Peptides against a protein of PDB entry 3VA4. Designs and how they scored, part 39

Target 1, 107 residues: chain A of PDB entry 3VA4
Amino acid sequence: EPIGQLRLFSGTHGPERDFPLYLGKNVVGRSPDCSVALPFPSISKQHAVIEISAWNKAPILQDCGSLNGTQIVKPPRVLPPGVSHRLRDQELILFADFPCQYHRLDV

## One batch from the design tools (peptide; aimed at target 1 R30)

Design b2_p27_4_s4 (made by RFdiffusion4, then SolubleMPNN; from b2_p27_4, 17 letters changed)
Fold by OpenDDE base, seed 1:
Structure b2_p27_4_s4 (fold): chain B 107 residues (1-107), chain A 27 residues (1-27)
Amino acid sequence: as target 1 above (107 residues)
Amino acid sequence: SAAEAARIAEERRRAEEEIRRQEALEA
């Protein structure tokens, strides 16, 4: 059962998409085998990772050394590669220039 | 809702602008 959701907002790339997030590592990247597959050139093959533990359902987001970065929207800041960021519910994230939102599911 | 969408859009815009400024300063 998904613990969270990552919403990719609609844009020129296409419609809005919702990705379920599960316990463990949810890789965000251009590679089709990623948990959150964002098949866009500006997204790195393995762009970022959202890790959720059983005891701490607040996900930890890390950029994986992506080319075009991972940014928190509010307050705005670029995530240095490998630095852990605890995601808050409804938090807005930019993977490259793709706006996303994390949603914690009530499980 | 439409209002929510608008708020998100504005928040994104502000963030993107700030990030751009930050990157420019760091460059």
Scores: peptide ipSAE 0.060, ipTM 0.588, DockQ to the pose 0.043
OpenDDE base, seeds 2, 3, 4, 5: peptide ipSAE 0.039, 0.051, 0.031, 0.037; ipTM 0.571, 0.592, 0.554, 0.572

Design b2_p27_5 (made by RFdiffusion4)
Pose (drawn by RFdiffusion4):
Structure b2_p27_5 (pose): chain A 107 residues (1-107), chain P 27 residues (1-27)
Amino acid sequence: as target 1 above (107 residues)
Amino acid sequence: EVSTLETEVLELNREVDSLEKEVRELE
C-alpha cells in the first residue's frame, strides 16, 4: 500500500495528478519508467528521488543533478544536487517549474 | 572517494539533461 502521496497541482497541463509513494526509492522524472512520471519536457529524465525507509519515517528527497533544479517552496530553498532533505507533511516542492505537494498517508 | 564519485555522477547527469534539451530544441 502507498505510504505517501505526491500531488502535482493543476496547471497548463490539466487537472491535478496524484502519484502514490511507496517504501523504497521513488524516482521522479520524465521517463515513463519513473515511479513518479512527470512527462513534461522541463523535467529531467531522472530528476529527483524520494526515499522512504518506513511508514513512520520522514521521506528523504534528493535532487539527482536535474537541469532545472528542485526547490522547496516554503521556506524558499534550492536543494543542491545530492543533498538530503527530510520531507514534512504538506511540504510544497518545485520540480523544475512544476509545483507539487507531499502528503504522508496513514499507516 | 565515494562522495567525489557521486558528485561527478550528479554533474554528468546535469550535462546529459542540457544536451537532451538542445537536441529537442533543434528538432

Design b2_p27_5_s1 (made by RFdiffusion4, then SolubleMPNN; from b2_p27_5, 21 letters changed)
Fold by OpenDDE base, seed 1:
Order: sequence, then structure tokens, then C-alpha cells
Structure b2_p27_5_s1 (fold): chain B 107 residues (1-107), chain A 27 residues (1-27)
Amino acid sequence: as target 1 above (107 residues)
Amino acid sequence: MEEEERRRRLEENRREDARRAEEERAA
């Protein structure tokens, strides 16, 4: 079962979409075979990764050297490539210009 | 993420974006 969820907020691209997150690496990227497929030009093929090592541990977000960056909204922070960021529940994330939200699921 | 992997992914992303930009310009 999914351990978490990444919500892509609705926008000019279309309606809101929810992506299940599982144990292991959940790749965020433009490639359709990514766990979190964001098929938008501003998203890198492999943009970022959300790694979940255990259900009771905070997921780790890393930018994969994306061209348009990965940012945490509050507090504002641009994530340097490869630097681990521990996701808090309800964390707001910008992948390039696309706002998303991480949600921890009850398991 | 190890430095080499990070570098490789950065380069791959740049190549992909360059390709896409070219396709968009050509279309």
C-alpha cells in the first residue's frame, strides 16, 4: 500500500492529481515512467526523488540536478542538488513552477 | 546522492531539455 501521497495542485496544466508514494525511491520527473510523472516542459526528465525508507520515517527529498530547481515553500528554500531534505507532513514543494504537497498516509 | 551520479543526472537533464527545446523550435 502507499505510504504517502504527492498532490499536484490544479492549475493551467489541468486538474489536481494525486500520486501514491511507496517504500523506496519515488522519482519525480517528466518521463512517463517516473513514479511521479509530471509531463511538463519545465520539469526535468528526472527532476527529483522522494525516498521513503520506512513507514515511520520522514521521506527524503533530493533534487536530481534539475534545470528549474526544487524548492520548499515554508520556510522558503531552494534545494541544492543531492542535498537531503526531510519532508514534513503537509509540506509544500515547488518542482520548477509546479506546486505540490506531500501528505503522509496512515498505514 | 553521490557527486558522480548527481553530475550525470544533471548532464542528462540538460541534454533532454536541449532536445525538447529543439523539437519545440522545429515544430
Scores: peptide ipSAE 0.226, ipTM 0.719, DockQ to the pose 0.496
OpenDDE base, seeds 2, 3, 4, 5: peptide ipSAE 0.099, 0.058, 0.225, 0.202; ipTM 0.629, 0.571, 0.684, 0.707; seed 2 fails the geometry check

Design b2_p27_5_s2 (made by RFdiffusion4, then SolubleMPNN; from b2_p27_5, 19 letters changed)
Fold by OpenDDE base, seed 4:
Structure b2_p27_5_s2 (fold): chain B 107 residues (1-107), chain A 27 residues (1-27)
Amino acid sequence: as target 1 above (107 residues)
Amino acid sequence: MEEERRQQELEERREEDARRREEEERE
């Protein structure tokens, strides 16, 4: 069962897409092998990771040293590579210039 | 919200994973 969801908002790239998040590492990147596959040139092959542990189901976001970065939207903050950020429900994230939103699922 | 912020601050001080340095991952 998915523990959370990452929503990619609609834009010039296409319609909104929802990605389920599971326990363990959910890799965000341009590579089709990523759990959250964002097939856009500005996204790094391995851009970021959202890790969800069994003991704490709150997701931890880390940038993997992406070219175009990962940013917390509110309050605005660039996430340095390797620095952990605990995602809050409804939190807005930028992967490069792509706005996404984390949703905690009530399961 | 306050508890989440407190936990956030604690976690932001932790580097839990080694930075991926492969050039191919950044492209």
Scores: peptide ipSAE 0.106, ipTM 0.573, DockQ to the pose 0.055
OpenDDE base, seeds 1, 2, 3, 5: peptide ipSAE 0.016, 0.022, 0.018, 0.018; ipTM 0.441, 0.481, 0.439, 0.446; seed 2 fails the geometry check

Design b2_p27_5_s3 (made by RFdiffusion4, then SolubleMPNN; from b2_p27_5, 19 letters changed)
Fold by OpenDDE base, seed 3:
Structure b2_p27_5_s3 (fold): chain B 107 residues (1-107), chain A 27 residues (1-27)
Amino acid sequence: as target 1 above (107 residues)
Amino acid sequence: MEEERRKEELERRREEDEREALEEALR
């Protein structure tokens, strides 16, 4: 069962998409092999990673040294590569210029 | 010293991503 969800908001690229997040590493990137595959030119092949260690622990987001960066929306913050950021429920994230939202799922 | 290494690593990764994006756009 998924422990979390990453929602890609609708935009010029198309409709909203929801990606399940599981225990372990969930890679966000342009590569189709990523757990969260974002097939857009501005997304790096391996852009970021969301690591979930347990169902009752907040996920950790890290940028992987992406070209166009990873940002937290509120409060605004650019994530330095390899620096751990603890995700809060309902947190808004920008991968390059693509707005996403993390949701914790009840299990 | 550690901060400079971090900047150099970031720059290298960005250059690699830019090169790959250009190669894909030309295909």
Scores: peptide ipSAE 0.219, ipTM 0.720, DockQ to the pose 0.521
OpenDDE base, seeds 1, 2, 4, 5: peptide ipSAE 0.024, 0.036, 0.172, 0.241; ipTM 0.549, 0.565, 0.655, 0.737; seeds 2, 5 fail the geometry check

Design b2_p27_5_s4 (made by RFdiffusion4, then SolubleMPNN; from b2_p27_5, 21 letters changed)
Fold by OpenDDE base, seed 3:
Structure b2_p27_5_s4 (fold): chain B 107 residues (1-107), chain A 27 residues (1-27)
Amino acid sequence: as target 1 above (107 residues)
Amino acid sequence: SAAEERQRELEENRRKDAEEAAKLAAA
């Protein structure tokens, strides 16, 4: 059962896409093996990770030393590699230049 | 219901956030 969702907003790349997030590590990256596969050249093969330890705990986002970075939009913040960021519901995230949004699912 | 209200709020916020995302992508 998915605990959360990551939405990739529509853009020049194409339409909006939604990715389910599960308990454990959800890898964000260009590789098709990633839980959140973003097949774009500016995304690193393993770009970031969203770890969900429990349904009642906020997910933890970490950049994995990506080339083009991971950023929080509100307030603006570039995430240093390996530093844990606790995601808020409906948080806006930039993976490289791709805007995304996390939201918790009602389960 | 509470779930329905949450979904309505989420959808309204998503619309606003999509507009913001468009600005970010255009910058």
Scores: peptide ipSAE 0.249, ipTM 0.774, DockQ to the pose 0.023
OpenDDE base, seeds 1, 2, 4, 5: peptide ipSAE 0.224, 0.218, 0.219, 0.217; ipTM 0.737, 0.736, 0.730, 0.738

Design b2_p27_6 (made by RFdiffusion4)
Pose (drawn by RFdiffusion4):
Structure b2_p27_6 (pose): chain A 107 residues (1-107), chain P 27 residues (1-27)
Amino acid sequence: as target 1 above (107 residues)
Amino acid sequence: SLSDTLESLQDTLTSLSKTLQSLRESL
């Protein structure tokens, strides 16, 4: 069962798309093989990873050296490549120019 | 001074990582 959710907000690309997040590595990228496939040209083929050790542990997000970056929306931050960031429930993230929101699920 | 050094190192790392990512985008 999913233990989290990545919401890709509605936009030019159409209505909101929701992606389940599971224990282990959840790769965000353009490749259809990615756990969270965002099939938009500005997204890197392997863009970021969300690693979840347990349903009761904060996911860890890292940028994988993406071209157009990964940012935390509030407080505004750029995530340097390879630096771990613990995700908070409801935290807004940008992958390139695409805003998303992480939600922890229950349980 | 330490904060400026850290920012310079992070910028270098970003540049290097983007170079490698460009190779991945070309595959």

Design b2_p27_6_s1 (made by RFdiffusion4, then SolubleMPNN; from b2_p27_6, 19 letters changed)
Fold by OpenDDE base, seed 3:
Structure b2_p27_6_s1 (fold): chain B 107 residues (1-107), chain A 27 residues (1-27)
Amino acid sequence: as target 1 above (107 residues)
Amino acid sequence: SAAEELARRLEELRRRARELQRLREAE
């Protein structure tokens, strides 16, 4: 069962998409093998990772040394590669130029 | 607002993405 969700907002790329997040490492990237596959040129093959260690703990987001970066929208913050960021419910995230939102699911 | 900040950041990132296209294709 999914413990969280990553929403990709609608845009020039197409309609909104929701990705389930599970216990362990959820890789975000252009590669079709990623848990959160974003098949867009500006996204790195392995762009970032969302790690969920337990259902009752905040997920950890890390950039994987992506070319176009990973950023938190409010307050604005660029995530240095490999540095852990604890995600808050409803957190707005930019993977390159793609806006997303994390939210926890009721388990 | 969050929406206004998102719009500003997206504009900057889209501009930067066009400039870095050759590097992206080399990955």
Scores: peptide ipSAE 0.136, ipTM 0.713, DockQ to the pose 0.097
OpenDDE base, seeds 1, 2, 4, 5: peptide ipSAE 0.128, 0.136, 0.146, 0.145; ipTM 0.688, 0.696, 0.730, 0.695; seeds 2, 4, 5 fail the geometry check

Design b2_p27_6_s3 (made by RFdiffusion4, then SolubleMPNN; from b2_p27_6, 19 letters changed)
Fold by OpenDDE base, seed 2:
Structure b2_p27_6_s3 (fold): chain B 107 residues (1-107), chain A 27 residues (1-27)
Amino acid sequence: as target 1 above (107 residues)
Amino acid sequence: SAAAELEAAIARLTAEARARQLEREAE
């Protein structure tokens, strides 16, 4: 069962997509092998990682040294590579220029 | 609002991302 969800908002790329997040490492990237596969040129093959250590603990987001970066929308902040950021429920994230939102699921 | 903040962030960052994307594709 998914512990969280990452929503990719609709855009020129297409409709909204929801990606389930599980216990452990959920890799965000252009590679089709990623848990959160964002097949777009501006996304790095391994762009970022969302690690969930427990269902009752906030996930940790880390940029993996992506070319176009990972940003938190509010407050606006570029995430330094490898630095842990605790995700808040409903947090808005930009992977490159792709807007996403983390949602905690009740499990 | 969250929507407004999101739009603002996209507007600020898209241009830079596109530029870097183009640079990568040009390699």
Scores: peptide ipSAE 0.099, ipTM 0.675, DockQ to the pose 0.066
OpenDDE base, seeds 1, 3, 4, 5: peptide ipSAE 0.065, 0.062, 0.052, 0.044; ipTM 0.605, 0.558, 0.591, 0.583

Design b2_p27_6_s4 (made by RFdiffusion4, then SolubleMPNN; from b2_p27_6, 21 letters changed)
Fold by OpenDDE base, seed 2:
Structure b2_p27_6_s4 (fold): chain B 107 residues (1-107), chain A 27 residues (1-27)
Amino acid sequence: as target 1 above (107 residues)
Amino acid sequence: AAAAALEAALEAARAAAQAEQRKREAL
């Protein structure tokens, strides 16, 4: 069962897409093998990871040394590679130039 | 209002990313 969701907002790339997040490591990247597959050239093959250790704990977001970076929107900042960021519910994230939102699922 | 605030926040985030990128390229 998914315990979180990452929403990719609609844009020029197409409609909104919602990706389920599970316990463990959810890799965000261009590679189709990623849990959150973002098949866009500006996304690194393995761009970032959202790690969920427990249903009642905030997920940890880490950039994996991506080319175009991972950013938190509020407040605006680029995440240094490998540095853990605890995701807040409804947090807005940029993977390269793609706006996403994390939200916890009520399970 | 909420939509405008979101767009402004996204723009600010993009600007921050661009600034960091420029810093990296300058090294």
Scores: peptide ipSAE 0.390, ipTM 0.783, DockQ to the pose 0.050
OpenDDE base, seeds 1, 3, 4, 5: peptide ipSAE 0.326, 0.364, 0.270, 0.319; ipTM 0.757, 0.775, 0.734, 0.748

Design b2_p27_7 (made by RFdiffusion4)
Pose (drawn by RFdiffusion4):
Order: sequence, then C-alpha cells, then structure tokens
Structure b2_p27_7 (pose): chain A 107 residues (1-107), chain P 27 residues (1-27)
Amino acid sequence: as target 1 above (107 residues)
Amino acid sequence: LDDEVDTLTEELDTLDLEIEDLRDELD
C-alpha cells in the first residue's frame, strides 16, 4: 500500500495528477520507468529521488543533479544535488517549474 | 505576445532535451 502521495498541482498540462509513494526508492523523472513519471520536457530523465524507510519515518528527498533543479517552496530553498532533505507533510516542492505537494498517508 | 511566449517556451523545452542528451553521452 502507498505510504505517501506526491500531488502534481493542476496547470497548463491539465488537472492535478496524484502519484503514490511507497517504501524504498521513488524516482521522480521524465522517463516512463520512474516511480513518479512527470512526462514534461523540463523535467530531468532522473530528476530526484524520494526515499522512504518506513511508514513512520520522514521521506528523504534528494536532487539527482537535475538540469532545472529541485526547490523547496516554503521556506524558499534550492536543494543542492545530492543533499538529503527530510520531507514534512504538506511540504510544497518544485521540480523544475512544476509545483508538487507531499502528503504523508495513514498508516 | 502570447504566441511569442509559447514559441520561446517550446524552444527552451527543445534545448533542455538536447542538453540532457548531451549529458547522457558524456556519461
């Protein structure tokens, strides 16, 4: 069962798309093979990873050296490549120009 | 002005794809 959710907000690309997040490595990228496939040109083929060790542990997000970056929206931050960031419930993240929101699920 | 912004966005998308292909070749 999914233990988290990545919400890609509605935009030019259409209505909101929701992606389940599971224990282990959840790769965010443009490749259709990615656990979270965001099939938009500005997204890197392997853009970021959300690692989840347990349903009761904070996911770790890292940028994988993406071209257009990964940012935390509030507080505003750029995530340097390879630096771990613990995701908080409801935290807004940008993958390139695409805003998303992480939600922890229950349980 | 909207048509110019759309054209420029498509060009940037193409450049992003080309840059990423070049980075794959370097690896």

Design b2_p27_7_s1 (made by RFdiffusion4, then SolubleMPNN; from b2_p27_7, 23 letters changed)
Fold by OpenDDE base, seed 3:
Structure b2_p27_7_s1 (fold): chain B 107 residues (1-107), chain A 27 residues (1-27)
Amino acid sequence: as target 1 above (107 residues)
Amino acid sequence: SLLEALREQLAREEALLAEEAAREAAA
């Protein structure tokens, strides 16, 4: 059962897409075997990871040394590789130039 | 939409800041 969601907002790439997030590591990347597969050239094969340890705890976001970076929108912050960021519900994230939003699901 | 999401996030953050300020003022 998913305990979180990552929304990719609509854009030039196409319509909005929602990705379920599960306990453990949810890899964000261009590779099709990623939990959050973003098949776009500007996304690294393994771009970032969202780790969820428990349904009642905020997920941890880390950039995996991506080429085009991972950013928090508000407050603005570029995440250095490997630095943990605790995701807030409804938090807006940029993977490269793709805006996304984390949403906590009620479990 | 992204714009709507941004507005909502800003509103939540401003509300939290206002709450904290009010709590400190009342203390």
Scores: peptide ipSAE 0.462, ipTM 0.805, DockQ to the pose 0.016
OpenDDE base, seeds 1, 2, 4, 5: peptide ipSAE 0.457, 0.458, 0.459, 0.453; ipTM 0.801, 0.799, 0.798, 0.796

Design b2_p27_7_s2 (made by RFdiffusion4, then SolubleMPNN; from b2_p27_7, 19 letters changed)
Fold by OpenDDE base, seed 5:
Formats: C-alpha cells, structure tokens, sequence
Structure b2_p27_7_s2 (fold): chain B 107 residues (1-107), chain A 27 residues (1-27)
C-alpha cells in the first residue's frame, strides 16, 4: 500500500489527481513510465525523484536536472539539481509550473 | 523577517541532510 501521496492540483491541464508514493524511488516526469506521470510538455521526461527510504522517515525530493525546475513554495526555494530536500507533510511543490502537494499517509 | 528566518533554517537542515547522505555513500 502507498505510504505517501502526491496531489496535483486542478488547473488548465484538468482536474486534480492523486498519485500514490511507495518505498524507494518515485520518479516524477513526463514519461509514462514514471511513478508520478505528469504528461505535460513543460515537465521533463525524468523531472524529479521522491525517494522514501522508510515509512517513518521524511521523503527526499531531488530535481533531476529538469529544464523548468522544481521549487518549494513555502518558504520559496528553487531546488538545485541533485540537491536533497526533505519533504515536510503538506509541503507544496512546483514541478515546472504545476503546483503539487505532498501528503504523508497514515500507515 | 520570519520568512527569511524560516528559509535559512530550511537551508541549514538540507545541508545537514546532504552531508549525512554523502557520508553514507562513502562508507
């Protein structure tokens, strides 16, 4: 079962979507092979990765050298490629211009 | 400001995380 969730907020692209996150690497990208597939032109094929090492540990977000970047919203921060970012529950993230939110699930 | 302080604290936290991860890779 999933231990986390990434919510893509509704927008011009369509309705809200929720993506389950599992132990290990959850790749965020335009490629349909990604765990979190965001099929939008501004998203890189492999845009970012959310790695969850354990159910009781905060996920680690890394940008994979995406073209349009990955940002934390509050407080605002652009993530340099390959730099680890510990995700807090309810963290708001921008993949390119797509707002998302990480949610820790109760397991 | 509070916002700037939070940003700095977050950056420090992330730097620590990166160092710990690097150490694990080198072990």
Amino acid sequence: as target 1 above (107 residues)
Amino acid sequence: SVEEALKKKEEEEQKLLELEEERERLE
Scores: peptide ipSAE 0.049, ipTM 0.561, DockQ to the pose 0.026
OpenDDE base, seeds 1, 2, 3, 4: peptide ipSAE 0.048, 0.040, 0.048, 0.018; ipTM 0.563, 0.554, 0.553, 0.474; seed 4 fails the geometry check

Design b2_p27_7_s3 (made by RFdiffusion4, then SolubleMPNN; from b2_p27_7, 22 letters changed)
Fold by OpenDDE base, seed 4:
Formats: sequence, C-alpha cells, structure tokens
Structure b2_p27_7_s3 (fold): chain B 107 residues (1-107), chain A 27 residues (1-27)
Amino acid sequence: as target 1 above (107 residues)
Amino acid sequence: SAAAAEAARRARERELLEEERRLEELR
C-alpha cells in the first residue's frame, strides 16, 4: 500500500505522471529500475531518494550527488548532496528542471 | 468535487511555475 505520491507535472516531456511512494527507499532517477523513473537526460541515473520510515511516515528527501541538482521551490533552496530534507504535504520540488509535487496519502 | 480538485491542481501548477521563473531570474 502506498504511503505517498510524487506527481510529475506535465510539460514538454509529456503528460502528468503520478508515482506511488512506499515504505523504505524510493529512488528518483533516470534508471528504469528506480521507483520514480524519470527517463530524461538531465536526470541522473540515481538522482535522489525519498525515504519513508514505518516509525516516521514523513518522507526524507536527499539528493544523491546529482549532476543537475534537487531544489525545494518554496522557500527556494538547493539541497546539498546527502543532506536530509523532511518533506511537507503538497511540497513542490525540482529534480533538475522537472517540477514535481509530493502528496501524503490518507492511510 | 472533480472540478474543485482540478482547479486546485491548476492553482498549484501556476504557483510552481511562478516560483520556477523567480529561481531562474535569481541565477
């Protein structure tokens, strides 16, 4: 059962896509093996990770040393590699230049 | 309602695009 959702907004790349997020590590990256597979050249093979623990369902986002970075939109800030960021519901994120939104599911 | 959900999505998307533009201008 998914605990959260990551929405990739529509753009030049194509239509909107929703990715379920589960307990444990949800890897964001260009590799097709990623839980959140973003098959775009500007996304690193393993770009970032969203980790959800059973004891703390608030996700932790970390950039994995991506080439083009991970950013929080509001307030704007670049996430240094390996630095933990606790995601808030409805938080807006940039993976490289791809706009996304985290949504906590009511479970 | 479905209409309310869609309106909310559009509003959030507009907010995101505005913040993206601001970030680009700061670089």
Scores: peptide ipSAE 0.090, ipTM 0.640, DockQ to the pose 0.034
OpenDDE base, seeds 1, 2, 3, 5: peptide ipSAE 0.043, 0.150, 0.118, 0.062; ipTM 0.585, 0.631, 0.632, 0.604; seeds 1, 2, 3 fail the geometry check

Design b2_p27_7_s4 (made by RFdiffusion4, then SolubleMPNN; from b2_p27_7, 23 letters changed)
Fold by OpenDDE base, seed 5:
Structure b2_p27_7_s4 (fold): chain B 107 residues (1-107), chain A 27 residues (1-27)
Amino acid sequence: as target 1 above (107 residues)
Amino acid sequence: SEKEKLEELKKKEEELLKLEEELEKLK
């Protein structure tokens, strides 16, 4: 079962979508084989990764050198490629210009 | 250089990550 969730908010692209997150590497990208597939031109094929090492630890977000970047909303911060960011529950993230939110699931 | 800066940032973020984990254990 998933231990986390990444929510893509609704927008011009369509309705809201929820993606389950599991232990290990959850790749965020345009490629359909990504764990979190965001099939949009502005998203890199492998845009970012959310790594969950344990169910009781905060996930680590890293940008994978994406073209249009990964940003934290509050407080605003652009993530340099490969720099680890510890995700907080309810963290708001921008992949390119797509707003998302991480949610820790109760297991 | 930008490469050096990135490496520096990575190092600092790793340190920050560890610190945050330690602080969490104190709660």
Scores: peptide ipSAE 0.137, ipTM 0.615, DockQ to the pose 0.021
OpenDDE base, seeds 1, 2, 3, 4: peptide ipSAE 0.015, 0.133, 0.123, 0.023; ipTM 0.362, 0.616, 0.597, 0.478; seed 4 fails the geometry check

Design b2_p27_8 (made by RFdiffusion4)
Pose (drawn by RFdiffusion4):
Structure b2_p27_8 (pose): chain A 107 residues (1-107), chain P 27 residues (1-27)
Amino acid sequence: as target 1 above (107 residues)
Amino acid sequence: EELESRVETLEAEVRRLEELVEQLEAE
């Protein structure tokens, strides 16, 4: 069962798309093979990873050296490539120009 | 472990450059 959710907000691309997040590596990228496939040209083929060790542990987000970056929306931050960031529930993240929101599920 | 980290950093730099080349070609 999913233990988290990545909400890609509605936009030019259409209505909101929700992606389940599971234990282990959840790769965010453009490639259809990615656990979270965001099929938009500005997303890197392997853009970022959300690693989840347990349902009761904070996911770790890292940028994989993406072209257009990964940012935390609030507080505003750029995530340097390879630096771990613990995701908080309801935290807003940008992958390139695409805003998303992480939600922890229950349980 | 140090060598593995260096290899992963270099792979990440390659991926970024590949993405840049593909973006410029699309323009």

Design b2_p27_8_s1 (made by RFdiffusion4, then SolubleMPNN; from b2_p27_8, 17 letters changed)
Fold by OpenDDE base, seed 3:
Structure b2_p27_8_s1 (fold): chain B 107 residues (1-107), chain A 27 residues (1-27)
Amino acid sequence: as target 1 above (107 residues)
Amino acid sequence: MEARREEEARERERRRAEEAREAAAAA
């Protein structure tokens, strides 16, 4: 069962989309085999990774050296490649210019 | 009552998305 959710907000690309997040590595990227597949040119094939080690631990977000970056909205911060960021519930994230939100699911 | 709560939730989400886009433009 999913432990978390990543929501891609609606925009010029279309309606909102919800992606389930599971234990282990959830890759965010343009490649169709990514757990969070964002099929947009500005997204790197392997853009970032959300790693969930346990249901009761905060996920870790890392940028994978993406072209257009990964950013936290509040407080504003560009994530250096490979540096771990612990996600907070309802945290707003930018993959390139695509706004997303992480949500912790009740399990 | 439930429909109103759902509408308010959607409005909050739209505002958050706009805030995120604005932050991206400022980077």
Scores: peptide ipSAE 0.183, ipTM 0.687, DockQ to the pose 0.022
OpenDDE base, seeds 1, 2, 4, 5: peptide ipSAE 0.167, 0.175, 0.168, 0.146; ipTM 0.688, 0.673, 0.681, 0.670; seeds 2, 5 fail the geometry check

Design b2_p27_8_s2 (made by RFdiffusion4, then SolubleMPNN; from b2_p27_8, 17 letters changed)
Fold by OpenDDE base, seed 5:
Structure b2_p27_8_s2 (fold): chain B 107 residues (1-107), chain A 27 residues (1-27)
Amino acid sequence: as target 1 above (107 residues)
Amino acid sequence: SEAERRRLEEERRRRREEERREAEAAA
């Protein structure tokens, strides 16, 4: 069962979608083989990665040198490529201009 | 109770809508 979840909020692109997150590297990107596949032109093929080392540890988010960036909403921050960001539960994230939310699942 | 469950579900929905709006405003 998944340890976390990434929610893509509803928008002009369509309805809300939830992506399960598992132990290890969860790649976020436009490529359909990504763990979190966001099939939008503004998303890089391999845009970012969410790495989960354990169920009781905060995931690490890294931008992979994406064209349109990865941002934390609150407090506002653009993530430099390859710099680790520890995700908080319910954290709001922008991949390019697509609003998402990380949620830790009770397992 | 069912009423309590519904209230909690409505609260969660409202919170998600607020969070969505916040994230969209940052985009």
Scores: peptide ipSAE 0.499, ipTM 0.826, DockQ to the pose 0.019
OpenDDE base, seeds 1, 2, 3, 4: peptide ipSAE 0.482, 0.172, 0.420, 0.028; ipTM 0.820, 0.646, 0.793, 0.572

Design b2_p27_8_s3 (made by RFdiffusion4, then SolubleMPNN; from b2_p27_8, 18 letters changed)
Fold by OpenDDE base, seed 1:
Structure b2_p27_8_s3 (fold): chain B 107 residues (1-107), chain A 27 residues (1-27)
Amino acid sequence: as target 1 above (107 residues)
Amino acid sequence: MEAEEERKREEMRRRREEERREAEAAA
């Protein structure tokens, strides 16, 4: 079962999409085989990773060397590549210019 | 752990440079 969810908000790209997040590495990227596939030109093939090591631990977000960056919205912060960021529930994330939200699911 | 993190950071920087080169080539 999914441990979390990443919500891509609706926009010019289309409607809102929800992606389940599982234990292990959830790759965010343009490549169709990514766990969170964001098929948009501004998204790197492998843009970022959300790693969930345990159901009771906050996921770790890392930028994978994306061209257009990964940012936390509040407080505003650009994530340096490869640096771990512990996601809070309801965390708002920008992958390039695409706003997303992490949500922890209670299993 | 720090050494592993550093290696990872270096890899990610390399990937970013690759992404940049790909974007430049596509432009």
Scores: peptide ipSAE 0.430, ipTM 0.850, DockQ to the pose 0.786
OpenDDE base, seeds 2, 3, 4, 5: peptide ipSAE 0.417, 0.406, 0.396, 0.420; ipTM 0.845, 0.841, 0.838, 0.846

Design b2_p27_8_s4 (made by RFdiffusion4, then SolubleMPNN; from b2_p27_8, 18 letters changed)
Fold by OpenDDE base, seed 4:
Structure b2_p27_8_s4 (fold): chain B 107 residues (1-107), chain A 27 residues (1-27)
Amino acid sequence: as target 1 above (107 residues)
Amino acid sequence: MEEEEEELKRRMEEQREEERRRAEEAE
């Protein structure tokens, strides 16, 4: 069962998309093998990872050395590659120029 | 829910523009 959700907001790329997040590593990237597949040129094949542990349902976000970066919106900050960021519920994230939001599911 | 998402998206866009302006001013 999904523990969280990553919402990709609608835009020029198309409609809104919701991606379920599970225990373990949820890779965000352009590769179709990613749990969160964002098939856009500005997204790296392996852009970032959202890791959820059984003992800590709050996801840890890390940029994987993406070309166009990963950014937290509030407070604004670019995530250095490999630096862990604990996601808060309803936190807003930019993967390159794509706005997303994390939602914690009550499981 | 759609209105909330649109408002949230707008806030993200506004924030991105502010960050870009701040970055340009810092250069």
Scores: peptide ipSAE 0.079, ipTM 0.582, DockQ to the pose 0.028
OpenDDE base, seeds 1, 2, 3, 5: peptide ipSAE 0.024, 0.055, 0.054, 0.021; ipTM 0.515, 0.574, 0.571, 0.506

